# Ledger of designs, part 185: peptides against a protein of PDB entry 3B8E

Target 1, 230 residues: chain A of PDB entry 3B8E
Amino acid sequence: PFLIFIIANIPLPLGTVTILCIDLGTDMVPAISLAYEQAESDIMKRQPRNPKTDKLVNEQLISMAYGQIGMIQALGGFFTYFVILAENGFLPIHLLGLRVNWDDRWINDVEDSYGQQWTYEQRKIVEFTCHTPFFVTIVVVQWADLVICKTRRNSVFQQGMKNKILIFGLFEETALAAFLSYCPGMGVALRMYPLKPTWWFCAFPYSLLIFVYDEVRKLIIRRRPGGWVE

## One batch from the design tools (peptide; made by RFdiffusion4, then SolubleMPNN)

Design b1_p25_7_s3 (from b1_p25_7, 22 letters changed)
Fold by OpenDDE base, seed 2:
Structure b1_p25_7_s3 (fold): chain B 230 residues (1-230), chain A 25 residues (1-25)
Amino acid sequence: as target 1 above (230 residues)
Amino acid sequence: SLELLKELLEKLLEELKKLEEEFKK
């Protein structure tokens, strides 16, 4: 998120403290749960492989836990960010290069895509309004990502929800998201303003799309083992 | 390997935080 902020020069979608909460708080337990479940389903159920192939599997597990899931979650977060800003009059294309004027406290006449002028205080309220939904979207998308990443090849319907650690991780990250979204003082401490309950549902269509996409991907892998899609 | 990756990510986050502070000045 921060790299996109620098490259695109858009208003900051997510603060560094919130990024730390994602990496250290929300992703830790789910990543551990995925490592255990995939080890059980893909490694332990197969005959001991050559140590070289086991290393490759571990590298793939790490890549899925921190790389692939993180990228998909970021896309979901940015989707919600752009939706909120668009609803407030800032279309995505207008946000490109806007950061310099957006963050300048002496400029109180920044125009949106429709010619409405925004004061610095108004812009910061909109920015901080995006932080909480961005974070919550990551959590909601992570529900789908964690469920689909249980196995590389098996459908969720075949594997089921047997991993108690994963289930616990889902509840923990949801509780953390609720705490950060609704606890008093989070707006000042973390720049996360209270979230309207309706924004929890903004990520669900995206989560559903990821779920359907991954089920189709897994179906293709089952039909064409050893294909380039793996 | 996961612990090493976590340490690397923490270092990266610290660097990104420093960059954010520089851009906010």
Scores: peptide ipSAE 0.000, ipTM 0.254, DockQ to the pose 0.043
Fold by OpenDDE base, seed 5:
Structure b1_p25_7_s3 (fold): chain B 230 residues (1-230), chain A 25 residues (1-25)
Amino acid sequence: as target 1 above (230 residues)
Amino acid sequence: SLELLKELLEKLLEELKKLEEEFKK
């Protein structure tokens, strides 16, 4: 997200506080849950054909899968960001290259896509309004990510949600998102303004996309064991 | 321990904010 901010010169979609909340709050418990999760019975029962090469290949494939999921998460966040800015009068095309003027405190007449002038303060409010929903989007997408990470081969429907730590992680990240979104003072302290409940739903298509992606991936793995899609 | 963690997080936050400001230039 930060790289796109630099390359596209758009207003900052994700604040440092939000990043910290993701790293320390959202990702920690899920990571622990995955560490304590018993390896899928199919993974443990598979004797590696070649222990040296197969382990490395599997690690690379896993890293690629997580990378792809991360890209979908980022896309979901940016989608939410662009929708919010568009609702406030800034169309995505207009945001390109706007950062320099957007961040300039002395420019109080930045025009939106409809010719309305925005003060620096107004612009920053809109920018900070994007931080919370971006975070919430990541959390909602992570629901699917955490669920799919439980299994490498089996469908989520087959294994179920028996890991109490994972379930706790889902509640923790959701509670954190709700706290940051609706607790008074978060706008001033963390630059995260309150989020309309409707914005929680903006991430659901991407969550579904991740879920479908993983189910399709797992289906391919089941049909072609030992393929490069693992 | 929680207070120390809070202080550390606040310091990290401040450093990250400074870095963010530098990258915005």
Scores: peptide ipSAE 0.000, ipTM 0.246, DockQ to the pose 0.024
Fold by OpenDDE base, seed 3:
Structure b1_p25_7_s3 (fold): chain B 230 residues (1-230), chain A 25 residues (1-25)
Amino acid sequence: as target 1 above (230 residues)
Amino acid sequence: SLELLKELLEKLLEELKKLEEEFKK
């Protein structure tokens, strides 16, 4: 998400503090949960023959998995960002290169896609209005990802939600999202304005897509063990 | 491994903060 902000020179979709909250609050506990669950599953299936090489491979696999998940989360967040800005008169094409003028406090006549002029204060309100939905979208997409990453081959329906740490992680990230979205003063402190409840549902199609994709992937792996998808 | 990941994430966050500050100037 931040890379697209830099490359496209669009208004900031997510504040730095919110990014920190995602990385420290939402990603860390789930990562720990997945690491424990993988360790338990690997201990039960194979004694590590070479602990150094197996640890390195597992760390690389985890890093790649989290990297892919992060990209999907970013795409979901950016979708929400562009929808909100479009609803406020800024079409995605118009946002390209707009950052310099957007962040300039002395420019109070930035035009939207429909010729309406926006003051600096109005622009910042719209920008901060995007932060909360972007964050919530990431959290909702992360729910699906955490559930998916629990199993390599088995369906989520077969293994169930027995990992208490995973359940705790899901609760923590959801509680954090609710707190940051609706607690008074967060608009000033974290630049996150209150989210309309309807925006929580904007991320569900992406979560469902990820869930379906992974279930299909796992189904293919189960039907063709040793395939390239494994 | 988790500590290394945390350290890497913290470094990435610091770099992102620096970039954000540069773009706000």
Scores: peptide ipSAE 0.000, ipTM 0.254, DockQ to the pose 0.045; fails the geometry check
Fold by OpenDDE base, seed 4:
Structure b1_p25_7_s3 (fold): chain B 230 residues (1-230), chain A 25 residues (1-25)
Amino acid sequence: as target 1 above (230 residues)
Amino acid sequence: SLELLKELLEKLLEELKKLEEEFKK
């Protein structure tokens, strides 16, 4: 997210503290859940066919899969960001290169895509309105990520939800998202303004996309045992 | 490094279990 902010020179979609909350608050418990997956996970159960070659391949494939999921998460967040800004009069094309004027407190006549002038304070309100939904989008997408990470080969529908640690992780990240979204003072302290409940649903298509992606991947693995996707 | 990570995760898991037990009271 921050890289796109720099490269595209758009208003900041996600605050530093929010990023920290993602890294430490939402990723830690899931990581523990994955490490201690017992009955449902097959990620670490399969012995390498060739310890020298297959280990490296498996590590690369896992890294690629998680990297792809991370990219989908980021895209989901940016989608939410652009939707909110568009609803407030800033179309995506108009945001390109706007950051310099956007962040300048001395410029109080930044025009949106429809010619409406925005004061610095108004712009910051809109910016901070994007932070919370972006974060929540990441959390909702992570729900799917956590569920699909249970196994490499088996469908989620075949394994079910037996890992209590995973369930706890889902609860914790959701509770954190709710806290950051609705607790008084978060708009001032963390630059995360209260979230309309409707924005929780904005991320659902991306969660579904991740599920579909993973199920297709697993289907390929099942149909071609020992293939490069495994 | 992986063993160290495992140990750290085990410790964190133990702490989480303690918290869960406290929450059940």
Scores: peptide ipSAE 0.000, ipTM 0.211, DockQ to the pose 0.014; fails the geometry check

Design b1_p25_7_s4 (from b1_p25_7, 22 letters changed)
Fold by OpenDDE base, seed 2:
Structure b1_p25_7_s4 (fold): chain B 230 residues (1-230), chain A 25 residues (1-25)
Amino acid sequence: as target 1 above (230 residues)
Amino acid sequence: SEELLKELLELLLKLLEELRKLFEE
């Protein structure tokens, strides 16, 4: 999120403290759950192969767990961010390079994509309104990502939801998201304003898309083992 | 702890500031 913020010079989509909550709070239990799920994965169920190939498979699994999931979650968060800003009159293309004027408290006439002028206070309200949905979107997308990362090749329907730690992790991160979204004082402490329940559902189409994409990917891997899709 | 979080936050902000400088030059 910060790299895109700096490179694109867009308004900050997620506060620094909120990012720390993601890295230290929401990702900790899921990461532990994935470590336990590896024992039930199709990789661990296979007979020991060449140590070189097994190492590559493990590195790919780690890359999916820590690299790919993070990227997909960020994309989901940014999707929600751009939707909210677009609904408030700021189209994605207009946000490019806008950060300098956006964060300047002395500029009170920043125009949106439709010529509406926004005061600094109004802009900061919109920015902070994006923080909570961005975070919640990451959590909702993470539900799907955690489920799809249970196995490398097997469908979720084949593997099932047997990992109790994973289930607990999903509830814990959801409870944390609810706490951060609705607990009084979070708007001041974390710049996360209370979230309308409807915004929880904004991430679901994206989560479903990722789920379907991964199931199709796994299907292709099963049909063409050793292909470039791995 | 709260102190550790504060230190981490300060380090992160410092890193972001340095990155910003690199891209603005």
Scores: peptide ipSAE 0.000, ipTM 0.222, DockQ to the pose 0.033
Fold by OpenDDE base, seed 5:
Structure b1_p25_7_s4 (fold): chain B 230 residues (1-230), chain A 25 residues (1-25)
Amino acid sequence: as target 1 above (230 residues)
Amino acid sequence: SEELLKELLELLLKLLEELRKLFEE
């Protein structure tokens, strides 16, 4: 998100502290859940052809898969960001290159896509209004991510959701998201203003996309063992 | 207990604000 902020010169969609909350809060329990997750029986039963080379290749493939999921997650966040800004009069095309003027406290007449002038304070309110839903979008997409990370090869439908730690992680991250979204003072402390409940649903298509992506990936792996899709 | 919770929340908010200043300024 920060790289896109710099490259596209758009208003900052997510604050650094919020990112820390994701890393320390949202990702911690899932990481623990994965550490305690029993290896898939099919993976454990596979005799490595070459233990040294196959391990390295598998680690690279896993990292690539997680990277792709992360990209989809980021896209979901940005989608939510752009929708909110569009609802406030700033179309995505208009946001390109707007950052310099947007962040200038002395410019109080920045025009939106419809010719409405926005003061610095008004712009910052809109910017901060985007922080919460961006964060929530990440959390909602992570629901799918956590579920799919439980298995490497087997479908979620085959293995089920028996890991209590994983389930706890899902509730924890959701509770954290709700807390950050609706607790008084978050607008001041984290620049996260309260979110309309409807915005929780904005991320669902992307969550579904990740789920479908992973299921398709796993299906390909099952059909073509040893392929580069792992 | 409610007052204590309020105080804790206020302290948490202050901490978060300070962290924000450190990392976002």
Scores: peptide ipSAE 0.000, ipTM 0.244, DockQ to the pose 0.016
Fold by OpenDDE base, seed 3:
Parts: C-alpha cells; structure tokens; sequence
Structure b1_p25_7_s4 (fold): chain B 230 residues (1-230), chain A 25 residues (1-25)
C-alpha cells in the first residue's frame, strides 16, 4: 500500500501508525501461530530440529506468510480505498499525481472528478475515512489467507482448526480492528474515523474468492499429484 | 454498496465455477 502511494503519487491510503499496528497486531501473532501449526509433512520438518540453526518452517511457508499474504491484503485494501474515494467524487484516474496538491494545506480548491472543489480539511476527512475501511479490509482478507496457508495439499476442512494460537490470532486481529474502528478518540490518535458496519462486508467477496480458489487448487493437486498447479 | 457487493459475489462465484469446470476437464 505504501509503495503504491509513492509510485502513483496518490493520497495516502493508510497511515504509518496504522501500518505499524498491522505489522505488530495483525501479522505477528498469526505468523507465530503458523510456526506452531500442525501442518502437512510437506511443509513441516519431521526431523529433530536444532533451535540455533534450523528453521521452524520451510521457505515455502515463509514466502506465503510474509510475501503472498501481504500482496493479497494490499489488493483488497486498495479496492476498498478506490471505492470510497470514487463515492466521494474522486475517480481512480483522477487520483494519479494528486498527492502534492492534496497534502498542501494552502490549496483549498482541489477539484474532484466532477468539478467540485474540496478544502484541505474536507480532503483530509475523506482521506481519514479511507484508513479504517482499508485496515478492516486487510484483516478480513487475512482471515482467509491465514487459514489457507496452513496447508499445501490438504483442504482446510481436512486439516482442521486445531491450532489454538491461530484461533487466538484471528480473534485478536478482529478485536483490534473493531477497537481501532469504533473506540472514541481513534480519529485523532490514529486518523481512523468510525466505520459504517456495512464496510466490514466489503472484503467478504474477495476473501471468499481466495478461499474457494485455494480449495479448488488443492482439490486439483489431490486429484492430479505432480501437476503444474502444485 | 450492498447491491454492488451482491453483484460482485455472484460474478465471482460464476467465475469460480467456470474455472473449476475448466480445470476438471
């Protein structure tokens, strides 16, 4: 998300403090949980481990947990970001290169895609309105991603949800999202304004897509071992 | 927004079903 902000010069979709909350609050605990997951033998080493030299998880699991999940979260977050800005009159194409004027306090006549002029304060309200839904969206997407990363071949229904740490992580990140979204003062402290309950559902189709896609992929792997889909 | 989400969900489900069929063939 932050890289796209820099490259595209669009208004900041998510505050730096909120990004830190993601790293510490939503990613850390789930990542630790994956290290203790009763995963497939193909993912977890069965040999005795030297805690000083051996990795808890293989490179494939690490790549999924820290690389792939982050990209999927970014896609979900940006979807929500563009929807909110479009509803407020800023189409995605119009946002390109707008950052400089957007962040300038002395420019109070920035035009949206429909010619409406926006003051600095109004623009910041819209910007901060995007922060909470963006954060919630990536949390909701992360639910599916964390669950599917438990296995390479087996269905989630076959592997089960036995890792108590993972379950705790899912509740923790959800509780954190709710706290940041609805606790009084978060608009001032973290630039996260209260979220309409309907926006919690914005990411559900995307999460479902990922979940179903992964289950279908795993089903194909089970039916055709050694295929290119693996 | 609810209508958009519903439409998106329906489209995604249709897409997934078609993809499933393609991979099973």
Amino acid sequence: as target 1 above (230 residues)
Amino acid sequence: SEELLKELLELLLKLLEELRKLFEE
Scores: peptide ipSAE 0.000, ipTM 0.239, DockQ to the pose 0.024
Fold by OpenDDE base, seed 4:
Structure b1_p25_7_s4 (fold): chain B 230 residues (1-230), chain A 25 residues (1-25)
Amino acid sequence: as target 1 above (230 residues)
Amino acid sequence: SEELLKELLELLLKLLEELRKLFEE
């Protein structure tokens, strides 16, 4: 998110403290929960064809898959960000290069895509209105990510939800998201203004996309055992 | 945007349902 902020010179979609909350608050407990996940039966029973080469390939494939999921996650956040700004009169194209004027407190006549002038305070309200939905989008997408990490080959429908610690992790990150979204003072403390409940659903398509992506991947693995996707 | 999101959600749900059927049978 921060890289896009710099490269595209757009208003900051996610604050530094919020990023820290993602890294430490939403990722830590789920990561621990995954360590306690019971190994998939096929992972434990399958003999590697070549222990040296297969290990390297598997590590690369896992890294690539998680990297792709991370990109989808970021795109989901940006989608939510752009939707909110568009609803407030700032179309995505108009945001390009706008950061300099956006962050200048002495410029109080920044125009949106429709010619409406925005004061610095008004712009910051809109900016901070985007922080919470962006964060929540990340959390919602992480739900899918955590669930799909349970297995490598088996479908989520076949493996089911057995890890109570994983469920706890999902609950914890959701509770944190709710706390940051609705607790009084978070707008001042973390620059995360209260979130309309409807925005929680904005991320759901991306969560489903991740599920579909993973299921398709696993389907390919099952249909082509020993293939490059495995 | 809301309408497009709803449409996308519905399509993805349908796809997931089809996938569920394929892997539960």
Scores: peptide ipSAE 0.000, ipTM 0.244, DockQ to the pose 0.020

Design b1_p25_8_s1 (from b1_p25_8, 22 letters changed)
Fold by OpenDDE base, seed 4:
Structure b1_p25_8_s1 (fold): chain B 230 residues (1-230), chain A 25 residues (1-25)
Amino acid sequence: as target 1 above (230 residues)
Amino acid sequence: DLVAKLEELLKKLLELVKELKEKLL
């Protein structure tokens, strides 16, 4: 998110505080939960055919899969950001290069895509309105990520949801997202304005996309054992 | 072209979100 903010010179889609809440809050408990996940019975029983090459290949493929999932998460957040700004009159093309004028407190006549002028205060309200749903989008997408990370080869439907710690992590992330979104004073303290409940659903297509992607990946691995997708 | 395609995709998605909102509410 921050790299795209710099490269595209768009208004800040996600605040530093929200990034810290993701890194320290939403990622920590799930990571712990995954450490307690019982290894897939098939993973523990399957000795690598070649311990040197198969380990390196598996580590690279896991890294690539997580990298791809992370890209889908970022795309989900940016999608929500662009939707909110578009609903407020700022089309994505108009946001390119707008950051300098957007962040200038002395410019009170920044025009949107429809010629409406926005004061600095109005722009900051819209910006801070984007922070919360971006964060919530990441959390909702992380639900799918956590669920898919439970298994390497087997479908989630085969492994089931037996890890109570993982389930707790999902609830903790959701509770944190709800707290940050709806607790009074968060708009001032964290620059996270209250989120309309409807915006929680904007992330669901991306969660589904991640889920489908991983299930397809796992299906390919099962059908082509020893393929480049492993 | 890529930006225009992305904008078109965003417009379509916005329309879908509006339709979904109208159906869910």
Scores: peptide ipSAE 0.000, ipTM 0.196, DockQ to the pose 0.025
Fold by OpenDDE base, seed 3:
Structure b1_p25_8_s1 (fold): chain B 230 residues (1-230), chain A 25 residues (1-25)
Amino acid sequence: as target 1 above (230 residues)
Amino acid sequence: DLVAKLEELLKKLLELVKELKEKLL
């Protein structure tokens, strides 16, 4: 999200503090929980890793984490961002290149797509109104990401949800997201304004998309062992 | 073309969210 902010010169979709809350708050406990996941039922039927040829972190794993899943997460967050700004009079095409004037506190007459003038304070309110829903969108998508990362080949329905630490991680990240979204003073302290509870559901299609995509991928791996998708 | 397709997708998803909101609230 921050890279697109720089490249497209749009208003900031996700604040630096919010990024830190994702990286250090919501993602840390879930990531650690994967170390306690039970081995897949078929692990002993696989050939042992060759330490000379097989890296623990290979190009395929990087492509899955940052290329595919990361792209779907970013699309979900940006969707929510563009919806909120459009509801406030800023169409997506009008946001391109607007950052310079948007961030200038001395310009108090920035026009939206309908000719309405916005003060600096009003613009910052709508910007900060985007931060919380973007953050919540990432958390909801991370539910699916964490669940799909439990296994490499088996379906989640075959592996089950037996890891209590992973379940705790899902509740922890959700509780932290709720706290940051609704606790009084977060708008001043973290620039995260409260959101309507209905915005939590905006991310669910993307979470479902990731889950379905990975289940289909794993189904292909099970039917065609040794394929490039593995 | 890509921006126009993205805008159309955004509009459809907005409509879906509105419909879901009306059914749930």
Scores: peptide ipSAE 0.000, ipTM 0.210, DockQ to the pose 0.025
Fold by OpenDDE base, seed 2:
Structure b1_p25_8_s1 (fold): chain B 230 residues (1-230), chain A 25 residues (1-25)
Amino acid sequence: as target 1 above (230 residues)
Amino acid sequence: DLVAKLEELLKKLLELVKELKEKLL
């Protein structure tokens, strides 16, 4: 998110504090949940046939999978960001290069894509309105990630949601997201303005995409053991 | 205070990136 903010010179899609809440808060319980689940997963039960080569391949595959999922999560967040800004009159193309004028406190006549002028205060309200939905989008996409990361080879439908720690993690993340989104003072403290409940659903297509992606990946791994997708 | 410090840090980082971009270009 920060790299895209710099490269595209768009308004800040996700506040630094919100990023820290994701990296240190929302990711911690999922990581713990996954650590407990890995002990039950086929990943640890399969003795590496060749500990050096198979471990390296597995580590590369984990890194690639997490990298790909992370990119899909980021895309989901950015989609939500662009939708909110578009609903407020700022089309994605118009946002390119707008950051300098957007962040300038002395410019109170920044035009949107429809010629409406926005004061600095109005722009910052819209920006901070994007932070919460972006965060919530990441959390909702993380639900899918947690569920799919339960197993490397088995479908979620085959193994089921028996891990109580995973279920607890999902509820905790949701509760944290709700707290940060709706608790009074979060707009001032974290620049996370309250979001309409409808924005929770904006992430669902991306969650579904992650589920489909992972199920297809797992299906390929099952059909072609030892292929490049492993 | 923490938010303000983080904002200041972010501004400094942005300035640094801008300077780097100007030097590379």
Scores: peptide ipSAE 0.000, ipTM 0.219, DockQ to the pose 0.045; fails the geometry check
Fold by OpenDDE base, seed 5:
Structure b1_p25_8_s1 (fold): chain B 230 residues (1-230), chain A 25 residues (1-25)
Amino acid sequence: as target 1 above (230 residues)
Amino acid sequence: DLVAKLEELLKKLLELVKELKEKLL
């Protein structure tokens, strides 16, 4: 998110406080929960791997998979960001290069895509209106990420949802997202303005995409053991 | 004011997490 903010010179899609809430608030309990996940039923049935060659390949493939999932998460967040700004009159093409004027407190006549002028205060309200749904989008996508990370090879349907700590993590991150989105004063304290409930559903296609992607990946690994996807 | 609000927020979050922990674990 921050890299695209710099390169495209767009208004800030995700605030520093929201990043901290993701890293420390929403990700900590889920990450710990994965340490308590039951070992895959097939791990003990596999032939001894060559500790020199097979470990390195597995680490690279895991890194690539997490990288791809992270890219889908970022795309989901940016999609939500662009939709909100478009609904407020700022089309994606108009946002390119707009940051300099957007962040200038002395410019009170920044035009949207329809010729409406926006004061600095109005622009910052719209910017902060994007922070909450971007955050919530990440949380909703993290539901799928957390669920798929339970296993490396087995389908989620094979492994099941038996880890109570993981279930707790899903509720914790959802409760945190709801608290930050709807608690009075969050707009002033964290610059996270209240979210329309409909925006929770905007992330669901991306969550489903991650889930389908990983299930397909795992299916390929199961059908082609020792392949380049493993 | 911001620090005080942040501390209050953190306390509320910790309480919520504790309540959820007690209900689910």
Scores: peptide ipSAE 0.000, ipTM 0.243, DockQ to the pose 0.013

